# Peptides against a protein of PDB entry 3T6J, part 213

Target 1, 375 residues: chain A of PDB entry 3T6J
Amino acid sequence: PIVESYIGFIESYRDPFGSRGEFEGFVAVVNKAMSAKFERLVASAEQLLKELPWPPTFEKDKFLTPDFTSLDVLTFAGSGIPAGINIPNYDDLRQTEGFKNVSLGNVLAVAYATQREKLTFLEEDDKDLYILWKGPSFDVQVGLHELLGHGSGKLFVQDEKGAFNFDQETVINPETGEQIQSWYRSGETWDSKFSTIASSYEECRAESVGLYLCLHPQVLEIFGFEGADAEDVIYVNWLNMVRAGLLALEFYTPEAFNWRQAHMQARFVILRVLLEAGEGLVTITPTTGSDGRPDARVRLDRSKIRSVGKPALERFLRRLQVLKSTGDVAGGRALYEGYATVTDAPPECFLTLRDTVLLRKESRKLIVQPNTRLE
Target 2, 372 residues: chain A of PDB entry 3T6J as posed
Amino acid sequence: PIVESYIGFIESYRDPFGSRGEFEGFVAVVNKAMSAKFERLVASAEQLLKELPWPPTFEKDKFLTPDFTSLDVLTFAGSGIPAGINIPNYDDLRQTEGFKNVSLGNVLAVAYREKLTFLEEDDKDLYILWKGPSFDVQVGLHALLGHGSGKLFVQDEKGAFNFDQETVINPETGEQIQSWYRSGETWDSKFSTIASSYEECRAESVGLYLCLHPQVLEIFGFEGADAEDVIYVNWLNMVRAGLLALEFYTPEAFNWRQAHMQARFVILRVLLEAGEGLVTITPTTGSDGRPDARVRLDRSKIRSVGKPALERFLRRLQVLKSTGDVAGGRALYEGYATVTDAPPECFLTLRDTVLLRKESRKLIVQPNTRLE

## One batch from the design tools (peptide; made by RFdiffusion4, then SolubleMPNN)

Design b2_p21_7_s3 (from b2_p21_7, 11 letters changed)
Fold by OpenDDE base, seed 3:
Structure b2_p21_7_s3 (fold): chain B 375 residues (1-375), chain A 21 residues (1-21)
Amino acid sequence: as target 1 above (375 residues)
Amino acid sequence: SEVEEVLKNKYKPKVIRPPTF
């Protein structure tokens, strides 16, 4: 067996300013079978990076082949167990030395175990499909999220000597059509500049990369899905995301105008983007449950994912990356906070929907971390 | 080893950790 572990101040999600790391540690065993899929994804990563909706000038100059491993967690010490990890978190190291991706496979497996009768906010016709493909779709999403989400994009930097890592004369901002007007100076980091929105913004970018690239046939082939199965995996992945955006309202505190979880905020933002796309792509309908109390249903039109969803996500994802690359905090904050705002405005009435979400809230899941043995 | 989640909640949000700049 191959054992992996790490320990230290790893993640800053619990810091409101995204700067102070939380002490975290895990011990895990490599799942060789699942890791093979991620190895194939790594082999295609350089090509798949070119499919992302920004110019090559906004992508890393050199692809550094990362490790990608599926892990079965034996023990995890921290405030929460992730589904996937991309480390180190230092961007300078990621750009110069590389990074490692892991999928916490048994954590994902736990997340997949859902009783049909307790599955909230889905149409009845989608429930069986969702149950069947939630696991596989999530594996795809995590792989893309870590490797091509967190593993993508370039920061424009001026070093201490005044040298730029980009050509100021030739690189054009695709959103403005102008030369690059802002960048990171020496000592400035993603977290230091974007502060309170940095973590959630980056998660939103990574999740968006997952949704966007899961539409690529090569990605589905890597994971072993073809034909109707591939389309079902795509559908369930997108469906899961829009559902997650609704569920995210649990983690919003109206009185403080604050989000309590970065990933859930990110998912809500994506939901807002896809709702804004219109054309019947996503519909959230308030309903009455069998108990006579408020309920809701999320509908995703499968036939509009590519025609409506993909273009909307493409535009949004490009904007996220451009603003990140250029260190445009004002623009980035305006964009992100705009989509992250929760009001009771029609037609969605998100604050009212939040009450429904809270009413239908499932009990907190407890993860029991078992022992293992060598055989 | 299998992690058992007391599954009353069908959806557990993915905690994906970004690179912190």
Scores: peptide ipSAE 0.024, ipTM 0.368, DockQ to the pose 0.068; fails the geometry check
Fold by OpenDDE base, seed 1:
Structure b2_p21_7_s3 (fold): chain B 375 residues (1-375), chain A 21 residues (1-21)
Amino acid sequence: as target 1 above (375 residues)
Amino acid sequence: SEVEEVLKNKYKPKVIRPPTF
């Protein structure tokens, strides 16, 4: 078998400043069948990047073909096992040298195994579809998230010699209609500038890319979905995200006004964006469970994903990218923290919903080392 | 390589990835 591994101080999610990595490592075997799907996605990546909602001037000048591999993890040492990985995290290297993507396929498979009776916060009518398509939709989401999320966008830079990697006279900020007013100076990085919000912000951008591009027929075709199946995959992917935004409340600490997980914060932000879009796209309804205790239901109107959801996400995603590209920390923080704020304000009453989420909290899954066999 | 040298001397290894839902 083809074996891949890495080890070292890799992820910085547990560092409040996003700088120091947690020591981790894994050993995995290449899943050739799933990797072939990601290879097709890579082959289409240059074209799909053009579908993202920012001008070409805000995208990489040159497309660098990355590696993308699906991995079956044999062992993982760390605080948590990711669904996918994009490395390196250094934007300059991503833009000039390239990057690698991996999907931890068997980790995803474990996450898919939810018993119908334990599936929280969904309407009964959605549960069967959710169970059926959660796995496939997640494969799509991870692929897009890593390859076209983390793998997209340009940082405007002035180098140590004073030269710009963009034309100051011709490049226009699509949000303001003005010339570019800010950029990264020599030695400045995404993490150094955006600091405490950098990881969560970037994850939010990547997740948003996934939701946005999964609407594209070519993407679904690459993964082998057509017709009604493709529409169900889209629906479940979006439904999963809005549900995740509700579940994310578990990871908010009201007393400290902080989030304990960057990805969960990102998912909550997306939920807030889609709620703000209104028009009945997303509805969260407090209910009473069969046990007589508080519960909730998340509803996503399938018919409004393209008409209401996509435009809202497009605007938001473009804004995320523009603020990132220009190094506008003040604007980026204002935008992101605005959506990441958790209050008890009506109609959502998120702090009250948090109590419900905590009450309905599922037991943490234990992931045990798998075995392999020769057949 | 130049990339290896940069990674070794300038950058601390970091990975961006989503956790499982």
Scores: peptide ipSAE 0.029, ipTM 0.468, DockQ to the pose 0.105; fails the geometry check
Fold by OpenDDE base, seed 2:
Structure b2_p21_7_s3 (fold): chain B 375 residues (1-375), chain A 21 residues (1-21)
Amino acid sequence: as target 1 above (375 residues)
Amino acid sequence: SEVEEVLKNKYKPKVIRPPTF
């Protein structure tokens, strides 16, 4: 077997300033079959990057072919096990040297081994479909999230010598129609500028890229989905995201107006974006469970994903990228925190829904370190 | 602080991992 490992101060999710890395490490075995799918995704990455909803001037100048592998984790040391990883975490290095992507395949498999009876907040008609396609859809999402999410976008930089990595005279901000008015100065990084929102914001961007690009037939084909299966994978991927946005409320602390998990905050933001799109795309309905206690149902109108969802996500994702590229912290914070705000305002009454989410909270899943055997 | 800057520069973990749902 091909063994991969990494160790060091890698993820900053536990740093309130998003800067200091937590010590983390894993040992894993390459899943060759799944890695082949990601290799195909890598082969298409340069073309797929062009499908992202920002001008080429906001994308990396040079595509650097990354590595992407699926890994079966044997051991993991850290505060939490990810589903996927994109390294290095330095945007400058990602832009100049490239990056590596990994999917922790067996972690995903465990995470999605949900029993139908325990599956919360979905319509009954969606449960079987969700169970069937949760795993495959998540493989798609993780692949896109890591490779084309974290692996995409350009930061506008002025170096120490005063030189710009973009043409100030010709590059236009697609949101304002004006020339670029802000950028990263020497020594400024994504994390240093966006600080407390940097991690969650970037996760939101990456998740949004996944949702947006999973609509592309080529992506689905790469993962081996065609026809009705492809449409089901799309539906379940989007459904999973909107459901996750509701589940995310568990990780919000109202008393502190704080999010305790960056990815969950990101998913809530996406939910808010899709709810704002309206037109019956997403509906969250408070209900009463069979136990007589509060429950809820999330409904996603499949027929409106492309017509309503995609345009809404496109606009939002473009704004995320433009604000990121230009280092517009004020604009970025206003946008992101606006969607990340949790109130009890109607119609959603998110604080009330949070109580329901907490009431219906699933038992924490434990990942037991696997063993290997010789055949 | 200088320490924060050093830590920011030295330990910028940008492994963006989706948490397991």
Scores: peptide ipSAE 0.028, ipTM 0.463, DockQ to the pose 0.108; fails the geometry check
Fold by OpenDDE base, seed 5:
Structure b2_p21_7_s3 (fold): chain B 375 residues (1-375), chain A 21 residues (1-21)
Amino acid sequence: as target 1 above (375 residues)
Amino acid sequence: SEVEEVLKNKYKPKVIRPPTF
């Protein structure tokens, strides 16, 4: 088998300022069959990047073809095991040398393993579809998230000599219709500028890319889905995201007005965007469980994903990218924190829903090192 | 000439963590 490993101070999610890495390491084996799907996605990446809702001037000037590998983890040391990874985390290296994407396939399998009777907040009619397609839809989402989410977009930079990596006279901000008014100066980075929101904001952008591009027939074909199956994968992917946005409330601390998990905050933001779209796209209904205690149901109208959901996500995703590219921290913070705010205001009453989420909370899964043998 | 984008500050990790639910 092909063995891959990494070790070091890699991820900075636990640093409030997103700068200091925690020590992490893994040893994994390449899953050749799953890697082949991601290789096909990589082969189409340059074309798919053109489908993203920003001008080419806001995309990378040169596409650097990354590696994308599916890995089965043998051992993992760290505070939490991810489903996907995009490395290195150094922007200079990403721009000059490229990057590598990995999907931790057996971690995804663990995430998929939910018993029907324990599946919360879904309509009964959706549970079977959700169970059937959660795994495949998650593969699609992770692939898009890592490769085309984290792998997309340009940062406007002025170097130490005063030179720009964009034409100041011709590049237009699609949101304002004006020339570019802000950029990253020498020594400034995404994390240094956006600081406390940088991780969650970037995860939100990447998740949004996944939802947006999973609507493209070519993406579904790459993963082997056509016809009704493709539509079900789309539906379950979007359904999973809106459900995750509700579940995210577990990771909000009202007393401190803060989020404890960047990805979950991102998913809540997406839920808020899709709720704002209205027109019956997403509905969260408080209910009463069989135990007589509070419950809730999330409903997604599949017929409105393309007509209502896609345009809403398009506008939001474009704004995220434009603000990121221009280093507009004030605008970015205003946008993101606006959607990340949790109140008990009607109609959603999110703080009340949080109580329901906590009441229905499932036990955290324990991931155990697998046994292996040669066959 | 293409201006090299050098951002020395480490970006936040770009990983998807599996949901606990």
Scores: peptide ipSAE 0.025, ipTM 0.442, DockQ to the pose 0.063; fails the geometry check

Design b2_p21_7_s4 (from b2_p21_7, 10 letters changed)
Fold by OpenDDE base, seed 4:
Structure b2_p21_7_s4 (fold): chain B 375 residues (1-375), chain A 21 residues (1-21)
Amino acid sequence: as target 1 above (375 residues)
Amino acid sequence: DLVEEVLKNRYDPKEIRPTTF
């Protein structure tokens, strides 16, 4: 077996300012079969990057072919086990030196063992489909999230010598129609500049890239899905995201007006974006469970993913990237915190829904180190 | 929901890691 490991101060999610990494390490075995799918994704990455909803001037100048490997984790030492990893976490290094992507395949597989009777907040008609395609859709989402999410976009920088990595005269901000008016100065990083929202914002961008690009037929082909299966994977991926946005409310603390988890905050933001799109794309309906207690149902209209969802996500994702590229903290914070705000305003009444989410909360699962054998 | 549980594990305030669904 091919063994991979890493160790060090890597992820900064536990730092309130997103700057200091926590000590983390893992030992894993390469899943060759799944890695082959990611290799195909890598082979298409340069072309898929062009499908992202920002001008080439906001994308990395030079495509650097990354490594992408699917890993079955044997041991993970850290505060939590991710589904995927993109390293290094420094955008400047990603732009100039490249990056490596890893999917933690068996972590995703653990999520597949959902009991139908315990699956919350979905319509009955969606449950079987969800259970069937949750795993495959996660593989797609993680691959896109890491490779084309975290692996995409350019930061506009003025170096120590005063030189810009973009043409100030010709590059236009697609949101404003004006020349670029802000950028990262020497010593400024994504995390240092965006601080408290940096992690969640970036996760939101990466998740949005996943949703957006999973609509591309080539992506589904890479993962081996065609026809109706491909459409089901797309549907379940989007459905999972909107459901996750509801589940995210568990990680909001109303008393402190804060989020306790970056990814869940990101997913809530995406839910808000898709709800804002309207037209019946996403519907959250409070219900009464069989136990007579509050429940809820999330509905995603499959037929409106491309017509309503995609354009909404496109606009949002472009804004995220433009604000990130230009280092526009004020604009970025205003945008992101706006969608991240949790109130009890109709029609959603998110604070009330939060109570429902908490009521329906299941016990936390423990991931246990697996055993391996050679045959 | 296993995904929810996994997500809950992954998304503990103390365990904020880039985990996709």
Scores: peptide ipSAE 0.022, ipTM 0.567, DockQ to the pose 0.155; fails the geometry check
Fold by OpenDDE base, seed 2:
Structure b2_p21_7_s4 (fold): chain B 375 residues (1-375), chain A 21 residues (1-21)
Amino acid sequence: as target 1 above (375 residues)
Amino acid sequence: DLVEEVLKNRYDPKEIRPTTF
């Protein structure tokens, strides 16, 4: 087997300022079959980046081809096990040495193993389809999220010498139609500038990239899905995201008006965007469970994903990127916190729904890492 | 000098990722 490992101060999710890494490490074995799919995705990355809803001027000037590997984890040391990783987190190293994406395949398999009878908030007609395609659709989502989400977009920078990495006279902000009016100054970083919203905002952008690009036939083909299967994978991926947005309410603390998990906040924001799109795309309906207690159902109209969902997500994703590129913290915060606000206002009544989510909450899954043996 | 982009480049599922804040 091909063994991969890493160890060091990697992720900074536990740092309120996003700067200090947590000590983390893993040992894993390469899943060759799944890695081949991700390699095909990498081969198409430069082309797929052009499908993102911002001008080339807002994309990186040069795409550096990364590695992408699916890993079966033997041991993982850290506060949490991710589904996917993009490393290193240092831009200088990414530019000089390249970067690597990994998907923790067996972790994903465990994390998303759900029994039908325990599957919450879905219509009965969707449950079997959801169970069937949740894993495969998530592979697509993780691949897009890491490679083309986190791997996309340009920051406009003025260096210490006053030089810009973009043409101030010709680059136009697609949202305003005007020249670029803000940028990162020397010493400013994404985390330092966007601070408390930086992590969740970036995760939201990456998740949105996944949803947006999973609609592309080439992406689905890379993962081996065609025809009806491809459409089902799309549907389940979007359905999973809107469901996750509802589940995200578990991680909101009303008393403190804050979120306790960056990815879940991001998923809630996406849910809000898709709800705002209207036209019956997404509906959350409070119900009563068979136990007589509060429940809810999430409905996604699959026929409206492309006609209603895609345009809404396109506009939102473009705004995220433009605000990120220009270092517009005020605009970015206003946009993101606006969608991240949780109230009990009708029609959704999210605080009431939160109570339902908490009531239906499943016990946290624990991953016990097994021994391996040679046969 | 290029401004270093420090991003949170991780996808953590709900079931696995602990509360961070």
Scores: peptide ipSAE 0.021, ipTM 0.500, DockQ to the pose 0.086; fails the geometry check
Fold by OpenDDE base, seed 3:
Structure b2_p21_7_s4 (fold): chain B 375 residues (1-375), chain A 21 residues (1-21)
Amino acid sequence: as target 1 above (375 residues)
Amino acid sequence: DLVEEVLKNRYDPKEIRPTTF
């Protein structure tokens, strides 16, 4: 339909245990023009899923073609307005019944409105490029995040009758080289197993899928980018992610050792992964602003995205998926919380950087939602 | 299309930005 809506208990981000949904509702109108790109992405999804860095045995057995539309939101009731949505949230249902994806186009448009002089933590030479390509790169990221991020991966399950949805004798864990030793039992879900880290972990996986697959020429072509433009979109997408990882520190509460926002925690984790890769891929440099107060700069070496960044992300993303598929909570928690830990250890001194982030924080933007009319 | 199932509002631009929407 040209008008889309939903209402109910949808997202569990506000639940400390990641289980109880917040009551949300929206009304939106389909943007036909923008939906065309996502339709092309859907058409390529089955093939692109094969490019993800895990064995086919860890991917869904059957690809269920989802809907993917761009929506202009008229009204959204909830604690926050997302840029994209993948529903349902239940992995078992996504595997068996399918899913739907939406991009909230006008929400993205609001996010793209950045004044150059207020753009923090970027090198001056990157600012114009960032402003130019932030929007397009974000469209790519959201599309991949929703469709191929949240829409990918298999959970290994033993049903109530004792039957497995995988061959125990032949499926090998690529990280251990051994047979599968853990799975989800009847009544166990992603959220119930991984609990406090479930939401952020899944967002991290989805964001990582976006970064990883945006390097694929077919993806960029689908979105209409070729040549130098394609490379700029890639660069800005990765740059935006590492910048976001720094900005994420705003949402960390040192006194409670907790994160207040799942996506931001995820982005910080990705930043940590890319920093760990080393070789000058990502550099965060504390500086002094023109006002004499602390500042910082994030630098991403474009030439090292494929050579250094991609392999690091590949390994990390594979680990995320394997641990998710096998229901290995201990391993998953150890991995994820390890990267999500915020300390003041050198060289990054993230707690000190957090102070800088807070110092440079912009005022909260207010979103005024539109109306529509028949002409 | 009424989606009854828990929508995972997976991408929150508020989280990308230093400001919460």
Scores: peptide ipSAE 0.020, ipTM 0.538, DockQ to the pose 0.078; fails the geometry check
Fold by OpenDDE base, seed 5:
Structure b2_p21_7_s4 (fold): chain B 375 residues (1-375), chain A 21 residues (1-21)
Amino acid sequence: as target 1 above (375 residues)
Amino acid sequence: DLVEEVLKNRYDPKEIRPTTF
């Protein structure tokens, strides 16, 4: 088997300042079949980047082609196991040695192994389809999220010598129609400027890229889906996202007005965007469970994903990118925190829904290290 | 030119990732 591993102080999610790495490590075996799909995705990356809803001037001038591998994890040591990883996080190494994306395939399979009878907040008619396509759809989402989500977009920078990495005279802000009026100065970074919203904002952008690009036939083809299967994968991917947006309320602390998980906050934001799109695309209906206690149902109208959902997401995603590229912290914060606000205002009554989510909360998955055999 | 900061890229499922700050 082809064995891959990493070990060290890598991720900084547990650092309040996002600077100090947590000790983390894994040992994994390459899943060759799934890796081949991701390799095809990588091969198409430069072309797919052009499908993103911003001008080429807001995209990186040069795409550094990474490796992308699917891994079956044998052991993982850390505070949490990710579904996908993009490393290294060091600029110098990334520029000189490149970077690698990985999907932790068997971790995903375990994480989303849900019994039908315990699957919350879905219509009965969606449950079997959801169970069937959850895994495959998530492979698509993770691939897009890591490679084309986090791997996309340009930051406008003025270096220490005063030079710009963009043409100030010709580059136009697509949202304002004006020349670029803000950028990152020397020493400023994404994290330093956007601070408390930086992580979640970026995750939201990456998730949105996934949803947006999963609609592209080429993407589905790369993963081996065509016809009705491709449409089902799309549907389940979007359905999973809107469901996740509801589940995200678990990670909101009303008393502190804060979110405790960046990805879940991002998913809630996306839910809000899609709800705002209206036209019956997404509906969340409070119900009563068989136990007589509060429940809820999320419905996504499949027929409106392309007609209503895609345009809404396109506009939102473009706005995220433009604000990120220009270093417009005020605009970015206003946009993102606006959608991330949780109130009990009708019609959604999200704080009330949160109580329902907590009531229906499932036990956290127990990850068990496998015993391996050499045959 | 100032290079773009490499973001810490991690996709964490709800069921696995611990609570953060």
Scores: peptide ipSAE 0.017, ipTM 0.507, DockQ to the pose 0.089

